# Peptides against a protein of PDB entry 7PB4, part 78

Target 1, 105 residues: chain A of PDB entry 7PB4
Amino acid sequence: KMLNIKEYKEKLLSTLGEFLEDHFPLPDRSVKKKKKNIQESSVNLITLHEMLEILINRLFDVPHDPYVKISDSFWPPYVELLLRNGIALRHPEDPTRIRLEAFHQ
Target 2, 218 residues: chain B of PDB entry 7PB4
Amino acid sequence: DALQMAVGYFEKGPIKASQNKDKTLEKHLKTVENVAWKNGLASEEIDILLNIALSGKFGNAVNTRILKCMIPATVISEDSVVKAVSWLCVGKCSGSTKVLFYRWLVAMFDFIDRKEQINLLYGFFFASLQDDALCPYVCHLLYLLTKKENVKPFRVRKLLDLQAKMGMQPHLQALLSLYKFFAPALISVSLPVRKKIYFKNSENLWKTALLAVKQRNR

## One batch from the design tools (peptide; aimed at target 2 Q117 L121 R155)

Design b2_p25_5_s4 (made by RFdiffusion4, then SolubleMPNN; from b2_p25_5, 13 letters changed)
Fold by OpenDDE base, seed 3:
Structure b2_p25_5_s4 (fold): chain B 105 residues (1-105), chain C 218 residues (1-218), chain A 25 residues (1-25)
Amino acid sequence: as target 1 above (105 residues)
Amino acid sequence: as target 2 above (218 residues)
Amino acid sequence: MEILGKELLLRLLVQELVELEAQLK
């Protein structure tokens, strides 16, 4: 039973990954805006898949504090997407922290 | 309108106070069936009913009957299809319902107004190839959806692996032939030149209904 | 409306994934 669940999870993750790549890709970094002075904070934006993985892992690894701090690697539209759809919630006292919604609760 | 009342019943669910819940359900289901087969359903009606059929709100028998009645008057919204696919992920519908849905999707493919969003679900459909019951219908769907951009090395490998497992199935061969057409360098295997791509179109549950729809829209 | 279908699917996929994780733990 557990093996079957793991296999199904892997399949689901693959499906989710493909879905996210197709429907919610990161914006093409190709717009080299030539503006000189902006410190190339080479903050590599993470994929929505990676963001979800972080949120899911935090929910299960630290269930008493399931909140993740929003880093510069979090693309703001993804954060908004998750919040708008009830997939994530902001911390009531710290707007820089978000958690995955507890769907099983 | 009797149809509006029927759709409203399925959308809102049975009113608790009705003593004859089963009779009421059957009445409304028959209303939907009659209208769908005679005139087809509006896109909005399909949107509502398709969602209900896949949500697990009703039993498998009811869901099956609803799905069989998802016959458009004119067009099906791609949004309705995307929503329907979302319910497949939740797993609240039976395996038979999933099969019926894919059969429906293939049968109604030409009546879907747009394909852009459906094309983005390519990966999801492709992942469903692993289900032996779905595989023939998913291959047909993918044959309709596949663009050059979808033909990736990892998908080629998966198809070849499936072929190794299942044998040289006509539906797999059809899809592989299309893949070879778009990306010949990715498929080194000599595919038999089947002149006729044969998807079992013969068992289209909606053949008569689709003919009627096409006649009304000419 | 296009946004609604994708967003719904996203939610459903995530929900299913969370449910699976809960079963494995």
Scores: peptide ipSAE 0.565, ipTM 0.618, DockQ to the pose 0.227
OpenDDE base, seeds 1, 2, 4, 5: peptide ipSAE 0.515, 0.502, 0.523, 0.529; ipTM 0.643, 0.655, 0.632, 0.621; seed 4 fails the geometry check

Design b2_p25_6 (made by RFdiffusion4)
Pose (drawn by RFdiffusion4):
Structure b2_p25_6 (pose): chain A 91 residues (1-28, 43-105), chain B 212 residues (1-189, 196-218), chain P 25 residues (1-25)
Amino acid sequence: KMLNIKEYKEKLLSTLGEFLEDHFPLPDVNLITLHEMLEILINRLFDVPHDPYVKISDSFWPPYVELLLRNGIALRHPEDPTRIRLEAFHQ
Amino acid sequence: DALQMAVGYFEKGPIKASQNKDKTLEKHLKTVENVAWKNGLASEEIDILLNIALSGKFGNAVNTRILKCMIPATVISEDSVVKAVSWLCVGKCSGSTKVLFYRWLVAMFDFIDRKEQINLLYGFFFASLQDDALCPYVCHLLYLLTKKENVKPFRVRKLLDLQAKMGMQPHLQALLSLYKFFAPALISVKIYFKNSENLWKTALLAVKQRNR
Amino acid sequence: SILEKIEGNEERLFEMVKELVVLTA
């Protein structure tokens, strides 16, 4: 059961990464890829379940943040505009 | 054959400026509907015309008439429905066309050969609940399509939030009752739906439905 | 995968991210 989940997770992650690079590229400060941004969000969601917000730095491409906001993937902090969290799809 | 000429004409897409082309388009569309309303269309022709109508090609009237004449002689391939959902996801489709398609999918539900690959698109179907123009028809579709495996906690939470936003709407209440039946531990709280008139009810389709 | 047949980039992205979050859980 564990190995099956692992194989599925790895396959989903690899295909997601390819899809992101194919359909959401950077234009050319130092910006990070959308993949790294999603990784930071997913890591913070499970590492700190009581505060899953991550600060928005200059490396976050505003179009990526807005993209994640429009599609219900990322959520804004009720008061602090510099923080965003990942939607807890697992619950 | 008389119908294949119209299918090929619609596969060629829209053509030049109209000198006599309006009459030609009308003749081909009349031929298709005559065949559809007399004895029905085959699976291949339906697979072609449904996806042509749900694409950006041709105007709204042509797509509306094609959707209103999508009557199967036997069955409907599920892959055609998958491609139709893919065309909906493209976004170059009219709202009224989307409503008509969801009405058609609800009406033609028992004439799809398989529905497992369609159930795999439950997420795409559920995401359309945000749109308040598609909400009743999407709810009617999900009432038919929902299995036990589809009742995930996230979906229950989002449906409860949508109920709180829109109020206890009939279609929302029916879908929520189905969710309660399938997963009572995740939440506490088929049949009549408004605007559920079968626009595609031909006599032969009626005999086939009774034979079903 | 059935998701490969979907041409809508935003809807496909949402579903793939959703499944990844659920598997990470």

Design b2_p25_6_s1 (made by RFdiffusion4, then SolubleMPNN; from b2_p25_6, 10 letters changed)
Fold by OpenDDE base, seed 4:
Structure b2_p25_6_s1 (fold): chain B 105 residues (1-105), chain C 218 residues (1-218), chain A 25 residues (1-25)
Amino acid sequence: as target 1 above (105 residues)
Amino acid sequence: as target 2 above (218 residues)
Amino acid sequence: SILDKIKGKEIRLRLLVEELVELEA
């Protein structure tokens, strides 16, 4: 039973990774080129996969404060994606912080 | 038959070369409407048309009209509903279409052949409670779908928070009451004992059609 | 699986994440 759960989890993780790569890639850097004047904020955007990993890890590692501060590395459309789909929640008092929904609680 | 031609038109899309695209569309739409309201639609026809209505293939006006005539002859496949729900997330349908879909889903709930897969979408529906326009209908849907296993602490918290924001709405109270029934330990708040749970049934656009369907299937 | 039937990428994402969270609990 446990081995099957572990294997299933691994499969699920791999599926999620592939799914995210296929359907939710990082925005091409090229789109920012046309508006000349906005400072090329050299901020490396993280993948949606990485964002989810951070959120999941925070949820389980720090359950009493599961909120993650939104950095400039968080692509805003993906933040909104998570929020609108009920995957993440914005902190009620601090809009710069989000948490993963505690689907298990 | 005329219905098959109409469904085929919507499925395949308008042939580019037709000068009278709008007239042709209207003709086929009227055909679907007439059959749907008169006889209901077969499950296969609903499968196709429901998907089209939510896919964003056509404009909002057309999608709305299609949804309004998604009246079953007998049953609706749960698979059709699952497919339809999948389109709600793609962002190609308008807010009004979403509202109409949830209204439709509630109205047609008893005609859906199975609920197991729909129940797996419980979390998705629950997330839609945050939309004020959807909330009344989603509450009704959730009231119909909720099982004990769906009543989780985080959902209770969300409902209570929503109630705090929106006030003691009858539809929220109904759902909370059901939650309290399944999990009394999670809801310490005293809920008003409503003898009769009334969801806004007043806006069931399909009431007459559903009565006709029930009469035909007797 | 229901996941195979869901064409919408966003709902599929939600379901995947929800399942993952439930498995990690």
Scores: peptide ipSAE 0.553, ipTM 0.790, DockQ to the pose 0.655
OpenDDE base, seeds 1, 2, 3, 5: peptide ipSAE 0.548, 0.539, 0.551, 0.550; ipTM 0.787, 0.781, 0.789, 0.788

Design b2_p25_6_s2 (made by RFdiffusion4, then SolubleMPNN; from b2_p25_6, 11 letters changed)
Fold by OpenDDE base, seed 1:
Structure b2_p25_6_s2 (fold): chain B 105 residues (1-105), chain C 218 residues (1-218), chain A 25 residues (1-25)
Amino acid sequence: as target 1 above (105 residues)
Amino acid sequence: as target 2 above (218 residues)
Amino acid sequence: DILDKIEGKELRLRLLVQKLVELEA
């Protein structure tokens, strides 16, 4: 039973990874907006997969404070996607912090 | 058949070349409305039109009119409902369309052929309780869907938090009463024994149509 | 599987994440 659960989990993780790569890729950096002065904040954006991993890990590693601080590496449209679809929740007092929804508790 | 032509028009979209696009659209919409209210629609017709209404293909006024005439002749396919919920997540429909959809879903709940897949969407519906406009209708839907397995501690906490925020709303009380029935140990609060669960039944846009459907299927 | 029937990527994402969390719980 445990082996089957582990295998199923691995399969599900693989499926999620592939799904995210196909349907939720990072925005192409190539939109050269010509306008001069916007500081190319060279902030390396993380993938939606990486965002979810961080959120999932935080939920299980620190269940009493499952919130993650939104960094500049978090692409805002993906943050909004997670919030809008009830996958993540914003901290009630700190809008810069989000948590994964506790689907199991 | 006039209905088939109308459904086909909505499915394929407006042909670019017609100068009278609005008149053609209105004609087909009236055809669908007339058939739906008189006879109901086949499951296949509902499948097509429901998806169109929620896809954002047409304007809000058209989508609203389509949703209002989603009256089954016999049954609604669960797959159509799942697809419809999927479109809600895309976010191309208006807030008013979402409200109307949940009202429709509650009204037509008994005409949906199966509930197994809809029950798997329980968590999604539960998350929609945070929307103040949706909350009354979502509570009613959850009241219809809730099984013992759905009653989790975190959901109880969320409902109690909502009650603390919004007050003792009749729809929240109804859902909490059901939760207490399934899991009395999770709800220590004495809920008022309301003998009559009053969901806003008074606003069923389809009351007359549903009576007619039930009479035809007897 | 319900996942195979879902046309919208957003709902599919939610269900995938939900399933993962439920398995880790």
Scores: peptide ipSAE 0.580, ipTM 0.824, DockQ to the pose 0.591
OpenDDE base, seeds 2, 3, 4, 5: peptide ipSAE 0.580, 0.574, 0.565, 0.565; ipTM 0.825, 0.821, 0.813, 0.816

Design b2_p25_6_s3 (made by RFdiffusion4, then SolubleMPNN; from b2_p25_6, 10 letters changed)
Fold by OpenDDE base, seed 5:
Formats: structure tokens, C-alpha cells, sequence
Structure b2_p25_6_s3 (fold): chain B 105 residues (1-105), chain C 218 residues (1-218), chain A 25 residues (1-25)
């Protein structure tokens, strides 16, 4: 039973990774709006995969404070996607913090 | 067939060249409405039209009218419902369309051919309880879907928190009572023994149509 | 898996994440 669960989990992780790469890529940085002067805050956007990993890890590593602060590396449309689908929740008092839904509890 | 032409119009979209796009749209919409209310729609027709109504292909007024006439002749495919819920995730539909969809889903629940995939969507529906406009209808839907395995501690906490915020709503009390039935150890709060479980929104827009469907399928 | 049959990328994503969280516990 345990082996089957581990194998299934590994398969699911692999499938999720591939699924995210195929269907939820990062926006092409190619819309260099040529406007010269504004410091292109070279903030490297993280993938949706990386965002989910951070949220999942925080949920399990710090279950009493499972919230992650939204950084500039979080692409706003993906934050809204997670919230809209009930995958993540905003902190009730701090809208800059989100957590993964505790589906296991 | 007039219905086939109407469904085909909605599926393919308006042909660019029609000067009277609005009149053509209205004609086809009335055709669908008339057939749906008189005879019901085939599962394939519902599959096409329900997807269109939630895809955002047309305006909210048209989508609302299509959704209101999603009356089955016999059955609704589970796949059609799952596709519809998938469109809700995309978030292109209006709040009013979401409300109408959940009302429709509750009203048509018994006409859905299978529930296996719909049961997997339990968590998605549960998350929609946080929307005050959806909450009464979602409670009713969850009341129909809830199994023992769905009654988790975090969901109990969320329902109790929601009750603390919204008060002792009848629809929430009905769902909590069901939760207590499946998992009495998770709900220490004494729930009022309600003799009759009623969801206030029992007057569905489709009551007369559903009676006719049931009579035809007997 | 039954998840592979679910149409819609966002809905499927939700279900996959939900399942993953349950399996990580």
C-alpha cells in the first residue's frame, strides 16, 4: 500500500510539472516596452510550479503560519489564478500574504 | 431542423455577413427556448449550449437566457457539467451567471447521468461557500454531494466560522447537520434539531419544466 | 487517472494540487 502511494505521488508530481510547463508558462519577457528610463525592475518572475512549491512547503514546514508574502517575483495573474480557484487563500488582515489551502486537514 | 440550425448558430458563431445579427440571434434563441420548455433538450444539445453559455462567447444577457433553458429531455451528461464548472474556474462569467449556474445545477442534479467526476469537484464547490451570493445554493449542492470522506476538520472549522460571520442560516444549518451526522466528534456544538430540512430556494425557476420532464420519462 | 479525464486546465490544476497536498500529509 505505501509503495503504491509513493509511486502514485511521484507520478502525480511528474505529471503536474509537465502540465504546468505545457499550460502555464511564464509570460514572454519579449514585451520590452522600449520605454528607456524606467528601471526595468529585473525581478525574475518565478514559475507557477515554483510558486506552488513554495506554498506547499510553507504549508507543511510552518503549519501554524502557512502564509507566504507575495514578492515581486510572483506574477500577479498566477496569484489571482490560485486565489480564484481556491488553491490559495489571502490572509484576512494582510492582503500581501497568501497560503495554500489545507486540503489535508 | 430549426433547433439544429439554432444550436449550430451558437456553436459556430454569427457568420460575419449577416446585417441583422441581433434579429438572427433572437430568432435562434427563441427557437432553443421554445423547444427546451416544450420538450426539453437532448444531452448533446445541452452539452453544446451549456458550454457556450459559460464560455463568455456571448454577452451576459444571452448567456443567462441560454442557461435558463438548459432543460433536459432525459439526462444531462456529467461531462457537460464538469466542462461548465471548468469555465467557472476561468472566471469570465458574471456573478449572476455563477448564481444561476449553481441554481441550475441543484435543480437538475437528479438528471445528471453520473456523479463520479462531480464528486471530485466537492472541494471546488466548498471553496465557493465564501461567496455570499453563492453560499445558499452551494450549501444545497454540498448537501446533495456530501459523503463521510468529505467531512474533514478544516471544512468543519470553515463552516463554523462562516456561521459565526453570517449567523444561523437555514442552508448552513442543514449542511452542518449533515456534517454532524457523518462526523459527530468534529462538531461539539449543539445544532437545533430541525424537523424539516428546507432550502429556501426550493422554488427553482424550472419547477414546472422539471415536473413535465419527470412525466415524460415515466 | 480520473484526473486526466477532467477537462479544463485550471480545474484540473486545482484537483492535482488538492490530491498532491493530501498525499503529502
Amino acid sequence: as target 1 above (105 residues)
Amino acid sequence: as target 2 above (218 residues)
Amino acid sequence: SILDQIKGKELRLRLMVEELVILEA
Scores: peptide ipSAE 0.685, ipTM 0.887, DockQ to the pose 0.556
OpenDDE base, seeds 1, 2, 3, 4: peptide ipSAE 0.678, 0.681, 0.684, 0.676; ipTM 0.882, 0.884, 0.886, 0.881

Design b2_p25_6_s4 (made by RFdiffusion4, then SolubleMPNN; from b2_p25_6, 11 letters changed)
Fold by OpenDDE base, seed 2:
Order: C-alpha cells, then structure tokens, then sequence
Structure b2_p25_6_s4 (fold): chain B 105 residues (1-105), chain C 218 residues (1-218), chain A 25 residues (1-25)
C-alpha cells in the first residue's frame, strides 16, 4: 500500500509538471525592448511550477508559519490564479505573504 | 427546429454580417426561454447553453437570462456541471452570475444524473464560503454534498471562524449541525437543536418549473 | 482518471494540487 502511494505521488508530480509546462507557461519575454535605458531590472520570473514547489515546501517545512513572501519573481497573474482558485491564501494582515491551503489538516 | 437554430446561434456565435444582431439574439433567446419553461431542455442543450452562460462569450444580461432558463426536461449531466464550475475558476463571469449559478445548482441538484465528480469539487465549493454573497447558497450546496470524509479539522475551523465573523447564520448553523453529526469530536460547541433547517431563499426562481418537470417525469 | 476528464485547466490544477498536498501529509 505504501509503495503504491509513493508511486502514485511520483506519477502525480510528473503529471503536474508536464501539465504546468503545457498549460501555464511563463509569458514570452517578447515584450518589445523599446530602447530606452530604463534598467528594467529583468527580474527573472519563476514558473508556476516553481511557485507551487516553494509554497508546498513551506507548508510542510514550517507548518507554524507557512507563509511565503511574494517577490518580484512571482508573476502577478499566477499569484491571482492561485488565490482565486483557493489553492493559496493571502495573509490576513500582510498582503505580501501567501500560503498554500492546508488541504491535509 | 427553432430551438436547434437558437442553440446553434449561441454555440457558433453571431455571424458578423447581420445588421440586426440584437434582434436576432433576442429572438433566439426568447425561443430558448419559451421551450425551457414549457417543456424543459434536453441534457445536451443544457450542456451547451450552460457552458456559454458561464464562458463570458456574451454579456451579463444574456448570461443571466440563459441561466434562468436552464430547466431540464429530464436530467442534467454531471459533466455539464463540472464544466460550468471550471468556468467559475477562470473568473470571467460576474458576481451576480456566480450567485445565480449556485442558486441554480441547489435548485437543480436532484436532477443531476450523478454526483461523484461533483463531490470531488467539494473543496472548491467550500472555498467559496468566504464570499459573503455566495455563502448562503454554498452552505446549502455543501449541506447536500457533505459526506463524513469531507468533514476535516481545517474545514471545521474555517466554519467556526466564519460563524465568529458573520454571527449565527441559519445556513451556517445548518452546515455546522451536519458537520457535528458526522464528526461530533471536532465540534465541541453546543449548537442549538433546530427542528427545521432553513436555508435562505428556499423559494427558488424555478419552483414552478421544477414542479412541472417532476410531474412530467412521473 | 476523473482528473483527466476535467476540461477546465484551472480547476484541474486545483484538484491536482489538493491531491498532492494530501499525499504529502
């Protein structure tokens, strides 16, 4: 039974990874480089997959403070996607922090 | 058939060239409304039209009218409901459309052919309790869906927190009472023994239509 | 798989994440 759960979990992780790559890619950087010298700090956006990994890990590693600070690397539409679908929750007092929903508790 | 033409219009969208787009839309909408209220709609027609109503393809006024006439002739496919919920996740529909959908879902609950997949969406519905406009209808839906396996500690905490915030709402008390029934150890609070469970707006927009459907299927 | 039948990508994502979290517990 345990082996079956582990295998199923691994399969689910693989499926999720592929699913995210196919359906939720990062926006193409093809925003036209207009020439002007504003050091648009090319903040490297993280994937939705990476966001979820961070959130999941934080939930289990630090269950008493499962919140992650939203950085500039978090693409805002994906943050909103997680929130509106009840996958993540915003901290009640700090809007810059989000947590994964504790579906297991 | 006039109904097939109307459904086809909504499915394919308005053909660009018609000068009288609004008149054509109104004609087809009235056709759907008339058939739905008189005879009900086939499961396939509901599948198409419900999807359209929640997709954001048309304006809110049109979507509202479509949803109001989602009356089954016999049954509603569970797949249609799951598809509809998938559109709610996308968030293209208005708040009023969401409210109407949940009202519809509660009203039509007994006409849904299967509930296995809908039960898997329990967590999604539960998350919608946080919306004050949806909360009464979602509580009613959850009351219909809740099984013992759905009663988890985190959900109990959330319900109690909502009660603390909103007060002892009848719809919330009804759901909490059901939770206490399934998991008495998780709810230490004495709930008032209500002999009658009252959900807000039990008078359904579809009450008369549903009576007619039940009479036809007997 | 019931998850494969869900046509909505966002809904499917939610369900997959929910299941994953439960399995990690």
Amino acid sequence: as target 1 above (105 residues)
Amino acid sequence: as target 2 above (218 residues)
Amino acid sequence: DILDQIKGKELRLRLMVEELVILEA
Scores: peptide ipSAE 0.637, ipTM 0.857, DockQ to the pose 0.557
OpenDDE base, seeds 1, 3, 4, 5: peptide ipSAE 0.620, 0.603, 0.627, 0.613; ipTM 0.845, 0.831, 0.850, 0.840

Design b2_p25_7 (made by RFdiffusion4)
Pose (drawn by RFdiffusion4):
Structure b2_p25_7 (pose): chain A 91 residues (1-28, 43-105), chain B 212 residues (1-189, 196-218), chain P 25 residues (1-25)
Amino acid sequence: KMLNIKEYKEKLLSTLGEFLEDHFPLPDVNLITLHEMLEILINRLFDVPHDPYVKISDSFWPPYVELLLRNGIALRHPEDPTRIRLEAFHQ
Amino acid sequence: DALQMAVGYFEKGPIKASQNKDKTLEKHLKTVENVAWKNGLASEEIDILLNIALSGKFGNAVNTRILKCMIPATVISEDSVVKAVSWLCVGKCSGSTKVLFYRWLVAMFDFIDRKEQINLLYGFFFASLQDDALCPYVCHLLYLLTKKENVKPFRVRKLLDLQAKMGMQPHLQALLSLYKFFAPALISVKIYFKNSENLWKTALLAVKQRNR
Amino acid sequence: MDELFAENAPEKYLYLKVQELVELT
């Protein structure tokens, strides 16, 4: 069961990365890829389940943040505009 | 054949400015509906015309008439439905066309050969609940399509939030009752749906439904 | 199937795939 989940997770991640690079590229400060942004969000969601918010830095391309906000992937902090969290789809 | 000429004409897409082209389009569309309302269409023709109508090609009236004449002689391929959901996801489709398509998918539900690959699109179907114009028809569709495996906690939470936003609507209540039946531990809380009149009820479709 | 939805609806396809990845994590 564990290996099956692993194979599925790795396949999903690789295909998601390819999809992101194909459909959500950077334009050309130092910006990070959308993949790294999603990785930071997913890591913070499970590492700190009581505070899954990550600060928005200058490396976050505003179009990516807005994209994640429009599609129900990322959620804004009720008071602090510089923080965003990942939607807890698992619960 | 008389119908294949119209299918090819619609596959060619919209043409130049109209000198006599309006009459030609009308003749081809009349031929298709006559065939559809007399004895029905085959699976291949339906696969072609449904996806042509759900695409950005042709105006709204042509797509509406094509959808209203999408009556199967036998069965409907599920791959055509998958491509139709993909065309919906493209977004170049009219709202009224989307409503008509969901109505058609509800009406033609028992005439799709397989429904497992359609159930795999449960997430795309569920995401359309945000749109309050598609909400009743999407709820009617999910009432038919929902299996036990589809009742995930996230979906229950989002459906409860939507109930709180819109109120205890009949279609939302029916879908929530189905979810309760399938997963009572995730939440506490088929049949009549408004605007569920079968627009595609021909006599032959009726005899096939009774034979079903 | 995935490739068809990946070419036609990037935003919606992304949402579903991110949801599946979160569930697996």

Design b2_p25_7_s1 (made by RFdiffusion4, then SolubleMPNN; from b2_p25_7, 11 letters changed)
Fold by OpenDDE base, seed 5:
Structure b2_p25_7_s1 (fold): chain B 105 residues (1-105), chain C 218 residues (1-218), chain A 25 residues (1-25)
Amino acid sequence: as target 1 above (105 residues)
Amino acid sequence: as target 2 above (218 residues)
Amino acid sequence: MLELLQKNAPELTLRLLVEELVILE
């Protein structure tokens, strides 16, 4: 039974990875907006996969404070995507913090 | 067929060359409305029009009118409902359209051919309880969908928190009573024994139409 | 079933996948 669960989990992770790459890729930064000196905020955006990993890990590693601070590496449309679909929740007192929904509890 | 022409218009969008776009739109909308209220729509017609209503292709007024006439002749495809819910996730529809959709979904629930995929969307619907405008209708929908496996501790906590915030709303009480039925150990709070489960929002905009549908399908 | 959801409802599919993953952790 444990082996089947592990195998299923691995398959699920693989499916999720492929799904995210296909349906929710990062926007190509290559839209050469003309070189006006707007400080291209050199902040490397993380993938939705990486964002989810951070949120999942925080949920399980720090269950008493499962909130993650939204960094500049978090692409705002991804944050909104997770929130509007009920995958993540905003902290009630600090809008800069989000957590994954505790689906396992 | 006038209906086919009307559905085709909404599917393909307005042809650029029409000088009288508004009159043409109104003509086709009235055609759909007349057929829907008189005879109901085929599952294929609902599939097309429901997606259009929620996609944001047209203005809110048009979308609202289309959604109001999503009356089945026989059945609604579950796939159409799943696609419709997917549009809700995209967030291009107005709050009023979302409310109307949930009202429609509750009203048409028995006419949906299958529930397997809709049941998988339980968690999404549950998350929508946090929207005060949606909460009464979502509670009713969840009341129809809830199975024992859906009753989890975190959802119980959320419902109790909502009750603490909003008060003892009849729709929340109905859902909590169902939760207590499936998982009595998770709900220590004494719930008032209500003799009648009622959702106040039972004024079904489609009541007369649904009676007619049921009569035709007997 | 999952394939149909993936085609028709990508955001819903994302939720389902994440929910299932969290439950399995």
Scores: peptide ipSAE 0.586, ipTM 0.822, DockQ to the pose 0.525
OpenDDE base, seeds 1, 2, 3, 4: peptide ipSAE 0.586, 0.586, 0.584, 0.585; ipTM 0.821, 0.820, 0.820, 0.820

Design b2_p25_7_s2 (made by RFdiffusion4, then SolubleMPNN; from b2_p25_7, 8 letters changed)
Fold by OpenDDE base, seed 4:
Formats: sequence, C-alpha cells, structure tokens
Structure b2_p25_7_s2 (fold): chain B 105 residues (1-105), chain C 218 residues (1-218), chain A 25 residues (1-25)
Amino acid sequence: as target 1 above (105 residues)
Amino acid sequence: as target 2 above (218 residues)
Amino acid sequence: MLELLAKNAPELTLRLMVQELVELE
C-alpha cells in the first residue's frame, strides 16, 4: 500500500508539473524593454510548481506557522490564482503572508 | 424530429447570417421547452443543452431559458454535471446563471445517475459557500453530498466563520447540524435542534415538472 | 474527470490536484 501511494504521488507530481507547464506557464520575459530607467529588478520569478512546492512543504514542515512570505519571486497572478481558487489563504493580519489550504485537516 | 432539430441548432450554432436568427432561435427554444416540460429530456439531450447553457455560446436570457428546461425524462448523467461545473469555472456564465445552476442541481439531485464524481467536487462546492448569492443553495447541495469523510476541521472552521459573518442562517445551521452529526467532537457549539430542516425549497422552479416526471416513471 | 476538467477548467483542476497531493501526505 505504501509503495503504491508513493508511486501514485510521484505520478501525480509529474502530472501536475506537466499540467502547470501547459496551462500556467510563466510569462515570456519579453517584457518590452520600454527604455525608461526603471531598475530592471532582475527578480527571477519562480514557477507555479516551485511556489506550490514551497507552500506544501511549509504546511507540513511548520504546521504551527504554515505561512510563507510573499517574495518578489512570486508572480502576482499566481498568488491571486491560488487565493481565488481556495488553494491558498492570506494571513488575516499580514497580507504579505499566504498559506496553503489545509485540505488534510 | 423537431426536438432533434432544435438540439442540433443549439449544438451546431446558428448557420449563416439569416435575418431570422432570432425567430429561429425562439422556435427551437420553445420546442425544447415544450418537450422538456411535457415529457422531460433524454440524458443525451440534457448533456448537450446543459453544456450549451453554461458555455456562454448564447446570451444570458437564452442560457437561463435552456437551464430552466433541463428536466430529465429519467436520469441525468453525472458526466453532464461534471462538464457543467467545468463551465462554471471558465467564468463565461453570469452570476444569475450560476445561481440557477445550483438551484437546478439541488432540484435534480435525485435524478443524477451516479454521484461518485460529484462527490469529488465537494471541495469546489464548499468553496462556493463564500458567495452570498450561492450560499443557500450550496449549503443544500452540500447537505445532500456530505459524507463523514468530508467533515474536516478546516471546513468546520470555515462554516463557523461564515456563521459569524452572516449569522445563524437556516441553511447554514442545517449543514452544521449534519457536520455535528458526523463529527460531534469537531463542533463544540450547541446548535439549535431543528425538528425540520427546511431549505428554501419554496423556490424550486421545477417542483411541478419533477412531480410530473416522478408520476411518469412510476 | 480530471482530463475533462483540465481542458475546460484548468483552475479547478489545479485545486483538485493540489488537494489530492495534500491529502496523500
């Protein structure tokens, strides 16, 4: 039973990865270089997969404080996607922190 | 068959730019309505038309009328319901259509052939409780769907939060009472013992039609 | 179900997949 669960989990993770690439890819970095001097904050955006991984890991690793601080690497549309679909929750007192919904609890 | 032609019209869409598009649409819509209310629709017809009603292919008025006549002759396919829910997520339907769909889903719940896949959508329906317009109907739906396995602490918290926000609504109390029944340890609050759980069945648009369907299938 | 939802409702599919993952842990 355990082996089957692990295998299933791996398969699900793989499927999720492919799904995310297909349906929720990062925007092409072709942000039109409008020339103005705004500091190219070369903020490397993380994938939605990576974002979910962080949130899932935090939920299980630190269950008493499952919130993750929203960094500049978090693409805002992904944050909104997770929030509006009830996948993540915003901290009630700190809007810069989000958690994964505790579907298991 | 007039019904087949009507369904085909909605499925394939209006052919060429004939000036009589509206008249043709109305004719076919009336055909569907007449058959649906008189005899009910076959599962295949419901599958097609329900999808159309929620796809945003037609205007809200047409979609509303189609959805109102989604009356089964015998059964509704679970797959049709799943497809319908998928369309709700696409966001091409109006808020009023969403409300109507949930009302329809509650009304037609007993006519759905299987519920295994619908039960997998429990979490999605539960999330829709946050919509004030949907909340009464979603509570009713959840009341019908809820199994012990669905009663989790986080959902209890959410329901209690909703209760704190909107007050002791009858539909919410009904759902909470069911939750307490399945998991009494999760709900420490005393719930008023309601002898009769009344969801707003008073607004069942299909009551007469469903009675007729039940009579025909006896 | 998931295949159908993936095509028409990717956001819902995402929720279901994440929910399943969390429940498996």
Scores: peptide ipSAE 0.515, ipTM 0.764, DockQ to the pose 0.664
OpenDDE base, seeds 1, 2, 3, 5: peptide ipSAE 0.511, 0.507, 0.514, 0.512; ipTM 0.765, 0.760, 0.766, 0.764

Design b2_p25_7_s3 (made by RFdiffusion4, then SolubleMPNN; from b2_p25_7, 10 letters changed)
Fold by OpenDDE base, seed 2:
Structure b2_p25_7_s3 (fold): chain B 105 residues (1-105), chain C 218 residues (1-218), chain A 25 residues (1-25)
Amino acid sequence: as target 1 above (105 residues)
Amino acid sequence: as target 2 above (218 residues)
Amino acid sequence: MLDLLMENAPELTLRLLVEELVELE
């Protein structure tokens, strides 16, 4: 039974990865940088998969403070997506911090 | 027929060439409304129109009118409901449309052919309890959907927190009572034993229409 | 069922997948 759970979890993770790539890809950087000198901070955006991994890990690694600080690598539409769908919650006192919903508790 | 033309208009969108787009739109809306209230709509027609109403393809006024006439002749496909809920996630519909949808979903619940997929959406519906405008209707929906497996500690905490914020609302009490029935160990608080479960705004906009549907299907 | 959801309800599918994943941890 445990082996089946692990295998199922691995399959689920794989499915999630593929699903995220297909349905929620990062925007192509091909938006023509009009040359205005705004130092578009060359911050590499992380994938939604990576974002979820961070949030899940934080939830389980630090259950008493499961909040993650939103970095510049977090694509704002992804943050909104997670919040809108009740997957993540914003910290009540610090809008720069979000947590994964504790579905396991 | 006139209904097929109307549904086709909404599905394909307005043909650019019509100078009187608003008149054409109104004509087709009235056609759908008339058929829906008199005879109900086929499951396929509901599938198409329900998606359109929630997709944001048309304005809020049009979407509201379409949604109000989503009256089945016989059954509603579960797939149509799942697709509709998917559009709620995208957030292209107004708050009023969301409220109307949940009211519709509760009203039409018995006409949905299957519940397996809808039951999987339990968590999504539960998250919508945080919306004060949706809360009464979502509680009613959850009351219809809740199984023992859905009653988890985190959901109990959320309901209790919501009750602390909003007070002892009848719809929350009904849901909490159901939760206590399934998982008495999770709810230590004494809930008033209400003999009659009451959901506020149980008056269905479709009451007359639903009676007619039930009479036709007898 | 999951396939149908994946095709027609991507945001719902995302929630379901994450919820299930968290529940398995």
Scores: peptide ipSAE 0.580, ipTM 0.810, DockQ to the pose 0.549
OpenDDE base, seeds 1, 3, 4, 5: peptide ipSAE 0.572, 0.576, 0.569, 0.573; ipTM 0.800, 0.804, 0.798, 0.802; seed 1 fails the geometry check

